Peptides against a protein of PDB entry 5A53. Designs and how they scored, part 223

Target 1, 230 residues: chain A of PDB entry 5A53
Amino acid sequence: LVENVKQALFIPGQSCNKNLHDIMVDLSALKKPDMKRFNRKNDIHPFEDMSPLEFFSEKNDCSLMVLMTSSKKRKNNMTFIRTFGYKIYDMIELMVADNFKLLSDFKKLTFTVGLKPMFTFQGAAFDTHPVYKQIKSLFLDFFRGESTDLQDVAGLQHVISMTIQGDFQDGEPLPNVLFRVYKLKSYKSDQGGKRLPRIELVEIGPRLDFKIGRIHTPSPDMVTEAHKKP

## One batch from the design tools (peptide; made by RFdiffusion4, then SolubleMPNN)

Design b2_p28_7_s1 (from b2_p28_7, 13 letters changed)
Fold by OpenDDE base, seed 1:
Structure b2_p28_7_s1 (fold): chain B 230 residues (1-230), chain A 28 residues (1-28)
Amino acid sequence: as target 1 above (230 residues)
Amino acid sequence: PKFYSTNIPESELQEIEELSKLLEENLV
C-alpha cells in the first residue's frame, strides 16, 4: 500500500532572509523525501489573497505548504498552509524567535531519510484549545501523516517534542510552542551486571520557539469533506 | 503526555513516557 504521504512545498516569500532560508532548509530536511522547495522568491500574502497558494498546491501536487516571510511586525514568520482538493483548508502563522538553533549548532548525527518521527505534546491545551489543537493536527499531518507503518516504529530514530511554554488564561496572549527534535539512541547500560536497555534523547535540531500569529480556520463544510476518508 | 504512535509496543511506549517526563523536567 503506497501510503498517501502528503507532499510539502516550501516557498520563500519576497521578504525571506538568510535566517529564514536556513530554517527552511533544516526544517525541510525532516520532511525529505516528501518535500519541494522553490529557489525563487514569490510575492504571496496569504491572508490577503489565498489564490496563489491554491495555484501552487495544484501545480505542484502539494497539500502542505510553508511560506517564509519576515517583517517588523512578523519577524521570521513561517505560514503553514494545508489544502484539501487544492483549496485552502487552514493556515497558521508561526514566528520563529531569535533564539533558534540550526542543525549546524548541534552534534552532527546521521539519520535515515524518510523515517517518520514520533511526536510528544506537552500541555493540556493541545487537546482542549482550538489553536493548539490546530497546531497539533498540523504538525502530525505534516511530518507523520495518517498512518504509521510497523517499519516506522522499528526504525524509530526521531522524536519531535512540542511544548506549550507556560500556562495561560482566557484572554491572555497564547504562549509560544517550543519545537525540539531529538534522535533516539539505544544503548545497553551495564548496571550491576544487568544489561538494562537505555534510551537517550539527543537533541539534533532545529530548535525553534514558535510565536503564534494569525490563523485561518477551515469552514465547517471543508472540515466535513476533509474528514471523509475515501 | 499523549504519544501519537501507532504500533509501538507497550514497552517502548513506557520508555518514551519516561523519556517525555525527563524532557518535561529538563526543557521547562
Scores: peptide ipSAE 0.028, ipTM 0.502, DockQ to the pose 0.089
Fold by OpenDDE base, seed 3:
Structure b2_p28_7_s1 (fold): chain B 230 residues (1-230), chain A 28 residues (1-28)
Amino acid sequence: as target 1 above (230 residues)
Amino acid sequence: PKFYSTNIPESELQEIEELSKLLEENLV
């Protein structure tokens, strides 16, 4: 099966600052080789006019986009966009909290570029709540694509962990999503004469706590089309 | 093209659950 790996385009907005640029570089490194980055700032307001993003999706053949903006109300904002047929499918604002860590804050580990990470999702809301379902879907599409390859499982090096920060009730602000990246270290432990497989997780970064912002949900028609088997 | 989240193999869901348990046991 030819893996239909979705390509990602990272776009610095007009308000993109150094910190957001550094976050963009580190997060996009996890998407290599299936990513592009713009070097120039673009004045894009996706919740006001989506046309520039649809144009960039088509021109760059990218079904994933990340717009980097920062304002007083939406500091360190990463707008994640998915397209279907180069039209906007969905959008979500994920604002990075100030406690973020870059790859430079962790011990440098060698890894093979291009291996798909495994995901873990902690919190029942990832399977029940529409916003967290969208986040789960988005990140799976972003890093895994449409197909699983058995070779990717055999080469498993990285785990992306996404955790909902606490419980919430209806009408309460949605808890942050804690994004963590680990390298798997497999070794055989000699416990009691049995060689048991032991797995250790080493955090490699980046470390991002996402505050949820504005959301654009797909039309029912686009949902139906996107769920059709190719 | 179908989104990945709409076609997760059952075997992969089991692996995710096992890894989630492992993470809960080691990170808490």
Scores: peptide ipSAE 0.031, ipTM 0.516, DockQ to the pose 0.257
Fold by OpenDDE base, seed 4:
Structure b2_p28_7_s1 (fold): chain B 230 residues (1-230), chain A 28 residues (1-28)
Amino acid sequence: as target 1 above (230 residues)
Amino acid sequence: PKFYSTNIPESELQEIEELSKLLEENLV
C-alpha cells in the first residue's frame, strides 16, 4: 500500500515579504518531496473568506496549506490550514518572532529527502490544552504522515522539537511554541576498547519561535466525518 | 550525546538526551 502522504501547498499572500519567503522556502524544504509552492502572491484572507483555500486544496490535491502574510498586528504570520475532502477542517495563525534562523545560519549538512522525522513535545499543555493539542496534531500531521513502523527507526535522521515557552494560567496569553530541527549523527565511540554507539544531535534549522494567533476549529460534524474515513 | 545547538531550553535538552539514549539502545 502506497502511504497516502499528505501534500502541502505553500502560498505567499499579498503582504508576503522577503523574510516570510525565506522562511517558506526553508520550512517547505523539510516537506520535500510532498510540497508545492506558489511563486506568485495571492490576495487571500482566510478568516474573512475560506473559499479560495478550498479551491486551491482541490485544484492542487493538497490537504495541508500554509499562507504567508504580514501586517502591523500579525507580523510574519504563517496560517496553517488543514482540509478534509477539500473543505476547511481547521486553521491556526502562527506568527514567527524576529529572532528566527534560516538553514543558511547553520552548518550545511547533507540530508536525505523523504525521511520521516521523529517528534518531541515539551510541555504538558500539548496533551491537555485545546490550542496546544491542535498545534501538536497539526505538526504531526504535517511532517510525520501516516504511522511509521519500528522499521523506519533505522532511517531516522531528523528530530523536530516543539517546546511551550514557560508556564501559564487560565486567562493568560498563551506562551510561544519553540520550533527546532535536529539531525541525528550516529557514530561508534571507542571507550576503553569497547565500541559504544553514540548519537549526537546537530541543529540544522530553521529555528522558529511561534506566537499563537487566531484559530478556526472544526465543527463536531466535520470531526465525526474525519474519524470515519480510514 | 553532544549538543551543538545554542539557546535550547534545559527541559528540551533533557528530553533530547533521553531520546538519544533510547535511540542508542535500539540501534544496537
Scores: peptide ipSAE 0.025, ipTM 0.567, DockQ to the pose 0.049
Fold by OpenDDE base, seed 2:
Structure b2_p28_7_s1 (fold): chain B 230 residues (1-230), chain A 28 residues (1-28)
Amino acid sequence: as target 1 above (230 residues)
Amino acid sequence: PKFYSTNIPESELQEIEELSKLLEENLV
């Protein structure tokens, strides 16, 4: 099975700042080798005109895009975009809170490029609430690609954890999503002459708390088409 | 498992521990 690994394009917007650039670099490192980055800022307003993103999707053969923008209202905003047939499928704004940590803030660990992460999702809303379902779907699609049911545990290097920050009721603001990345360390523990396999999880970064912003949902027709293609 | 992570929510720690256990069980 040729896993059709979706390619990601990271786009600095006109308002992209140093912090967003650093976040972009670190987050995109997890998507290597299936990632492109623009070095130049592009003036793109995806909720006003989607055409430039569709053009970039087609031109770069990327079905995943991340637009980096920042304003007073939408500070450290990462707009995640998915395309289907180079047309916009969905979009979501995820604003990075100021408490973020970069890879440089953690112990440097060697990692193999191109290994698929395991995912953990904490919070029932990831399975029930449409926005959190979209986030779950997006991040799975972004980093895991097509789920081969073969959780080949032997190929697991890292875990991406996504947690909904607290409970919420209908009509309340949506809690942040806590994004964490852990490296699996397998070691043999010597416990009383028995070498037991032990796994430790070490946070490697980046650490991102996402505030949910604007959302574009796919049309019913696009949903139907996307589900028909394997 | 020693988790060397600061500021992990307890719920996340539990999930990580469960995952670690599951992984340990499959590596044996």
Scores: peptide ipSAE 0.025, ipTM 0.565, DockQ to the pose 0.049

Design b2_p28_7_s2 (from b2_p28_7, 16 letters changed)
Fold by OpenDDE base, seed 1:
Structure b2_p28_7_s2 (fold): chain B 230 residues (1-230), chain A 28 residues (1-28)
Amino acid sequence: as target 1 above (230 residues)
Amino acid sequence: PKHVSTNIPEKEEKEIKRLSELLKKNLS
């Protein structure tokens, strides 16, 4: 059963600035055509009151939301929210480090809107650690689009790479997640009479290093319901 | 309501693994 693509709503918070706006524009470009953006700032504090986000989820029919806020404590903060049945499923704050690069910082390449990205995850914790498992799940939900049983490699245009920046032990601060986007170029290399597929990656942006902030996790009951395949 | 993604489908994972191995060679 091909599930409908999850729609994303990008929400500028009251403290949204130019940098966050630019990041929002560039990141949301990867979600086209399944993306909406608010043009006005909204005073939302999801870790204090989640009800406005549930309202927006239902009103806009978006199961994915990104709130753009910035403060001294939480600079360049992208709060990623997922809803299930228009109720908050989970939330995670991902703060963009100052070393970010926009699409304009990379060579402009032709891009077909709506093609499904390939994902690469680097770091064992993506499969074992609850927070990184949530991040993996979130980004898969956010960008993978239509669930197809088979990835058409011939139609593969771009790769989203997510890397945990370094090793960590229990009780240590969680390393940043490095978000990178590449365009895939496939060439037939003739090496010694064997046509080996040569794949070249060209970074296209945006380049984002995410510092992990606050997290809201779903109740066990919500997990059970949300993992039920139709 | 749409289910939450937990993992990559097995068929897709095999292809991703293949591509990831190729990518690692090119990114090194």
Scores: peptide ipSAE 0.108, ipTM 0.717, DockQ to the pose 0.392
Fold by OpenDDE base, seed 5:
Structure b2_p28_7_s2 (fold): chain B 230 residues (1-230), chain A 28 residues (1-28)
Amino acid sequence: as target 1 above (230 residues)
Amino acid sequence: PKHVSTNIPEKEEKEIKRLSELLKKNLS
C-alpha cells in the first residue's frame, strides 16, 4: 500500500515576524503541492496547550504542522509538530540562526514541483541520540514521505542535507543542525571513454541552521501505534 | 492514520552514503 504523502500546515504565530514569514514561504515551497499556509496569525502556545493544534490537524487534514514564532529567548522559532490520528505525536522547537539564506540569495534554477528529495544525514547521533533520531524522522516524514523503492537516480532532482554541527558529549548543549538544499546536476564526463556520470551539487536554498529548543515526545503506546504499517 | 517514518531503505543508504561523501567535500 503506497501511503499517501503527509500534508503540512504552516501556521504564523502571534509573534511571527518578516524574517520568519520569508523562511516559512521558502521552506514551504519545498513541500508543494502538499502544503497549506495560514494567512492570519494565530495565538498558539503548543507547550502550554496542544488542543488548538489537534483541532487544526483534523480540520485541515494535516499530520504535519509548523508554528512560526519569535521572542527574545526563542528567536526565529519553528515548532515542528506531528500528529497521529489528529493527536499530537511529537513536537520540537527548531530556531533558525541569523545567518540564514533565502531562495532569493541563490541562483535561480528550474525546479519541478512535487519531486521527492533524497536525504543525507551527517553525524552518528542521527542514528543513536533520541533527539536527533526524532529530527531525522521528522524531516523524512516532512519532505520525503515513505519510500519503499529505490529512487531512480535519474529522476533525482534535489538533495536535502542535514548535518550535526560538531561533536558533543552528555550534558553539553546539543549542536545545531545545518539544513542545506542542493540541486543535482549530472554531467557526462568524457574522461577516458567511460562516461561516468559526474554528479555535481548546487546549493539552491534555503540555508538554515537550526538550534534545538523544547521537545515533546510521544507516549510509548502512541509510538507503537504510529509505527504500525497499514 | 499515516505511520511515522523510521528508517531509510537499505538500498538507498548506499546512494545516500555516496552523496554524503560528495557533500562533505563541498562543505569542507
Scores: peptide ipSAE 0.092, ipTM 0.722, DockQ to the pose 0.301; fails the geometry check
Fold by OpenDDE base, seed 2:
Structure b2_p28_7_s2 (fold): chain B 230 residues (1-230), chain A 28 residues (1-28)
Amino acid sequence: as target 1 above (230 residues)
Amino acid sequence: PKHVSTNIPEKEEKEIKRLSELLKKNLS
């Protein structure tokens, strides 16, 4: 199975601020070259009316969208939207905590645009809890790039790590998701005359802690269709 | 239209596990 890369559209909302803009720039850099970004604000309220997003999805041929908004109640809010056939599949609000770090906060490293990341998910809930399963699915779709059965791990340069911040029980607030990006640094270690391949992880940013907000889930029929492998 | 991803490819599982262990060590 070979599928083309899903394209992402980053949309500044009317309430987009400098911090969100910077976050948008840095996060979207990881999606290059498969990313479009609006340079002007758009007044979109996805949980009130989804039709503008479907329009943008189709017009820009983007099955992934991120709406950047900020309010007192939902500060630094990144609404991630996926479409299937240019219809809304799902949405999730992920609010960036104030402790975020930008790419400029990390050591500048050589980065090849367009290489696929590896993913790591820390927390059992990524496989069992519907919200975290959605987040896992979303980020896989967002950053994996071209889907091939011949994915060579050796060609991967970076790791996207997602961690659920702590344990939780039923009825408790959902813990934040810690988003981290690492570059794989391969070097030969000389240990006793044997050159063993050693891999180190160097954080490259951005560093984002996501608070989970509102969610829109697809209909069962849409789920069935969207999971069909051609 | 493109399908929605659900799982990490099997080929990555071994290396992901290794990296996850490395990450745990770096975060501890």
Scores: peptide ipSAE 0.172, ipTM 0.747, DockQ to the pose 0.303
Fold by OpenDDE base, seed 4:
Structure b2_p28_7_s2 (fold): chain B 230 residues (1-230), chain A 28 residues (1-28)
Amino acid sequence: as target 1 above (230 residues)
Amino acid sequence: PKHVSTNIPEKEEKEIKRLSELLKKNLS
């Protein structure tokens, strides 16, 4: 069964700057080989008109899109878009905080392109709160792709960790989501003649703290159709 | 049409839990 991995399209918006470009490059590297990038800026405002994104989705056969924009109100904004049948399914603005780290800020490690990451989610709200459920679903779709029965844990190279930064109550601003990427290092420890596999996690980047912005949610009908198993 | 992922596959839950514990230890 050919894994029908979702393809991602990264789109620089008109207000895309160097920092956003660098973030785009580093984040998209985790999606290789299932990633395309536009080299030119595009004047797209997805919360005003979604039609250009639907057009790009169809033209590039990408069900995942990321629009890179920046303004005073929405600095370092990554708008994540999913399509279903080349129509907008959902959108979420995730603004990268200024404390971000690029891959160049970490020790260069060998990385095999195309290996699927495992995910860890820290925070109960990922399972209960609608916004964080959407974020969880989005990132699983984005980096995990379709699950195959043949996925051997032995092939695990890296882990994507997503953490809700702190507790919150109803009516309070939603805490940031901390995005971290780790490489697994396996060591054989000879303790007492028993070879116990020791696993260590090494952060490899990028390091991104996401502030949650605007959200577009799908219609109930679209939800039903998108969750139908073939 | 490609479906939307909602959950982590059950077969990987044990390993994810293990990794989560490892992560907590490394972040402490």
Scores: peptide ipSAE 0.035, ipTM 0.646, DockQ to the pose 0.296

Design b2_p28_7_s3 (from b2_p28_7, 13 letters changed)
Fold by OpenDDE base, seed 4:
Structure b2_p28_7_s3 (fold): chain B 230 residues (1-230), chain A 28 residues (1-28)
Amino acid sequence: as target 1 above (230 residues)
Amino acid sequence: PKHVSLNIPESELKEIEELSKLLEENLS
């Protein structure tokens, strides 16, 4: 069965800067080989007109897109877009905080391209709050792909961790989401003749703290169609 | 002793240790 792995398209917006470019390169490296990047800036405003993104989705056969923009109000903004049938399903703005770390800031570790990551989500709101549910769904869809065969556990080398930064009440600003990537190292420890499995997690980057911005949610009809298994 | 990368912020160490424990329990 050819896993229908969702393809991602990374798009530099007109306001894309060096920092966003570097973040784009590093984040897209985690999606290899199932990613494309534009080398030219595109003047796209997805919350004003979504039609250019639908066109790019169809033309590039990509159901995932990331638009890189920066303004005074929305600095280091990554707009994550999902399409269904090349139509916009949902969108979310995730602004990268200035404390980000690139892959070059970590110890260079060899990683195998195409291995499925394990995910961890910290914070009850990932299962209860609609915005954090969308974020969880988005990142699972972006990096995990469709088929989780249990046999792939032996090949798991990466862990993607997403943490909600603190507690919040209704009506308060939504806390940031902390995005971390770790490499899993398995060791066999010989302690007193018992081989105990030992696991070491090594951060490999990038390190991104996401501030939540604007959101576009799908229509009820699109939700129904997207959940229909063909 | 679980070796956690020294590059993990102290604020995240506890969470990573818990994750490491969970992984050890599921990979054993």
Scores: peptide ipSAE 0.055, ipTM 0.619, DockQ to the pose 0.044
Fold by OpenDDE base, seed 3:
Structure b2_p28_7_s3 (fold): chain B 230 residues (1-230), chain A 28 residues (1-28)
Amino acid sequence: as target 1 above (230 residues)
Amino acid sequence: PKHVSLNIPESELKEIEELSKLLEENLS
């Protein structure tokens, strides 16, 4: 079965800065080898005109895109875009808080490229609230893809953790999403003459706290078409 | 003691512990 792994395109916007570039490099490392990056800045405003992104999706055969922009109103903004049939399916702005950590801030660990992550989601809203459901769907789609094979457990190298930062009520500002990445270390512990398997989790980065910005939701027709199994 | 990174939010610890148990059961 050729796993139809979705390809990602990382696009520096016109306002992309060094911090966003570094974040882009580190986050995109988790998507290797199924990732492309543009080296040139592109003047794209997806909430004003989506057509350039649809063009890039088709031209690069990428159904996932991340646009890196920064302004006073939307600092360190990562716009995540999904396409279906090279048309915009959904978009979400996730602004990286200033407390971010890069891979260089953690102990360098060797890892195999192309292994699928496990996911953990902390917060009931990931299953109930439409925005957090979209975030959950997006990150699962982005880093894991559609394959749910049990064999993925044997090749498990890392865990992506996503946590909603606190409780909220209807009408309140949406809490940030805490993005963390851990490497799994397996070892055998000797307990009472029995060797038991043990697992240690080590944070490897990047560490990102996402503030939620603007959202584009798919049309009901596009949802129906995207869920049709080919 | 399951050594989890000291910088994990408390809300993550439970899920990580459950995941670690599941993985330990599959590695035995």
Scores: peptide ipSAE 0.026, ipTM 0.568, DockQ to the pose 0.049
Fold by OpenDDE base, seed 1:
Structure b2_p28_7_s3 (fold): chain B 230 residues (1-230), chain A 28 residues (1-28)
Amino acid sequence: as target 1 above (230 residues)
Amino acid sequence: PKHVSLNIPESELKEIEELSKLLEENLS
C-alpha cells in the first residue's frame, strides 16, 4: 500500500528573518523526506488573497504549506495551510514565542528520516474547542497522516507533545500551545533482578511555544468532501 | 485529559500510558 503521505511546502514570506529561517529548517527536518522548501522569499498574504497558495499547492503537488512571516503585530508567524484538491481547506497562524530552542540547542542524537512520530495532546480543549481541534487535526495530518501501521509503532523513535498552556474560559485569550519533540530511549533497568524495559524521553528540539493568531475554517461542503475517504 | 493519537495495539497501550505519564512528569 503506497501510503498517501501528504507533502509539505515551506515558503519564506517577504518578511522572513533569520530566526524564522532557522525554525523552518528545524521543523521541516521532522517532515523529511516529504518536504520541499523554497529558497526565495515570496510576497504572500494568505488572509488577503489565498490564490497564490492554491497555485503553489497545485504546482508543487503539496497539500500542506507553511508560510514564514514576521511583523510587529505577528512576530515569528508560521501560517499553516492545508489544501484539498489544491483549494484552501483551512489556515491557522501560529506565532513562535521568543523563548524558542533550535535543534542545535539540544544534544545531537541520531535520527532516522521518514519515521512517523507519536503524538500526545495535553489539554481537554484539544477534543472540545474548535480552534484546538483544528490544531490537533493539522499537526496529526502534517506529521503522521491518518494511517498508522504496526510498523510505525515498532519503529517509534520520537514523540511530539502538544500542550495547552493553562486553563481558559470563554472570551479569554486562547493559551499558547507548547510544541515539544522527544526521542525515545529504551533501556533495561535492573530493578530487583528483573530487567524491566524502561523508556526515557529526551528532548531533541525544536522547542516552540505557539501563540494562536488568525484562523480560516473550511466551508461545511469542503469538510464533507475532505472526510470522504476514497 | 491526555490524548494519544496513535492507533496502537491494545498490548502496547500500557507502554503509551507509561510514556504519557513520563511526559507529564517531565513537562511539569
Scores: peptide ipSAE 0.024, ipTM 0.491, DockQ to the pose 0.103
Fold by OpenDDE base, seed 2:
Parts: C-alpha cells; structure tokens; sequence
Structure b2_p28_7_s3 (fold): chain B 230 residues (1-230), chain A 28 residues (1-28)
C-alpha cells in the first residue's frame, strides 16, 4: 500500500517571534516538498478552540500542522497537530529551549530534498510511555516522506535522532526530547582490501531541545478509525 | 513505507561514532 505522503502546514500564531520563524523555516525545510507555510500570523488557540485548525486542515489538504506561538509561560512553543478526516486527531506542545541551533549554525551540506530520513529513538519510554509513544508516532508520521523500497536505504541521506534527556520516574516532570539531524556520509574504507562501508554522521541541524507541554490525545473511536485506513 | 527506526538505548549512543557503527550494521 503506497501511503500518501502527509502534507504539513506551518502556521505562525499571533505571538510568533523571529526565533520561531527561523526554527519554522529550518524544520519545514526537512519536510519539503510536502509542506506549506503561512506568511501571515493567525490568532489560533488550539486548546481552547480547535475549529480553525480543522478548517485549515481541510482548506489546505494538510493532515499535519505546526502552530508557532510564544508567551512567557510557553516560550518558543511549537504545537504539533495531526488530523484524521480533517478532524483533530492529536496535539502536542513542544517548546524549543533557548539553546537551539539553526541550519546556518552548521556547515552547509548539500542534500536532496524529499529523501526519507532514518530515525533513531533513544530512551525506552518511546516504546512504553504514552506521551513519548505519541511523540515517536508524530515524528515518524511527520517526516516519513514517500514510501521508499528497502533499496532506498542506500539513498538515506539524513538521520533524525530523538533522545529523551535522562531517566525519570512516575510523577516527575517529563524530560526534554533532544531533536538532532545528521547527514550520512558513506565512505569506502579500504581496510585490508575489503571495502567495508563506513558511515560518518555529520550534524546538519536544526538542533532543538523540546520541552513537553500540553497534550490532546485522540478519542478511542478515532484511534480505531485511523488504524483501519492503511 | 518501511521506516528504518533504530531503537537504541541512550547508553549505547554516547558518540556519533557508535550511531555510525549501528547504522553500518543495519545498512550493510
């Protein structure tokens, strides 16, 4: 089943600042060509009223949305939204820490637009904890790109790495998720006449540390419906 | 679409070199 590539819409909120704009540009570059960006600020409060997002989802045929907002309480907030049938499926606030790095902070490397990234997830909670499972699912869904056959493993240019920053216990604040992007460089190492493929990872950015904010989880009915459509 | 997702414990990914080795093992 060729899963259609999900389109993403990046929406600057009313409180969108320069840093968020720059982050939006860089993160959305990883989603090219399957992304749209609004140039105008929109006054959207998704945890108060989801209707504007559902409208934008339908109007733009985008099942993925990212709302860029910033406040004193929720600085550099990226609200990631998924829709199913143009209805809100889930939402999560991911606040970018001030230590972020843009693509311009790294050595410019040429990359082919539209290639699927490989993903690495560090931390057992990505498979066990409901919030981190949602984050894992979201980022896989967001950046998976076009269905490539296994042969396209040779065409893998990028690795998206997501790491849970440290251990945590029940009742403790959820650790940040460290988002990193690497370019794969394949070298032929001539070690002793056997050409062993050597892979070098080079960080290309952006570098984002996400603090987890508010979450909207899908209804059980929507989960069931979403799983029925392969 | 077959996503290659590597679930690697954080303790095993101390350095980019370790990730590179794991990628080599999965891409070879």
Amino acid sequence: as target 1 above (230 residues)
Amino acid sequence: PKHVSLNIPESELKEIEELSKLLEENLS
Scores: peptide ipSAE 0.039, ipTM 0.576, DockQ to the pose 0.080

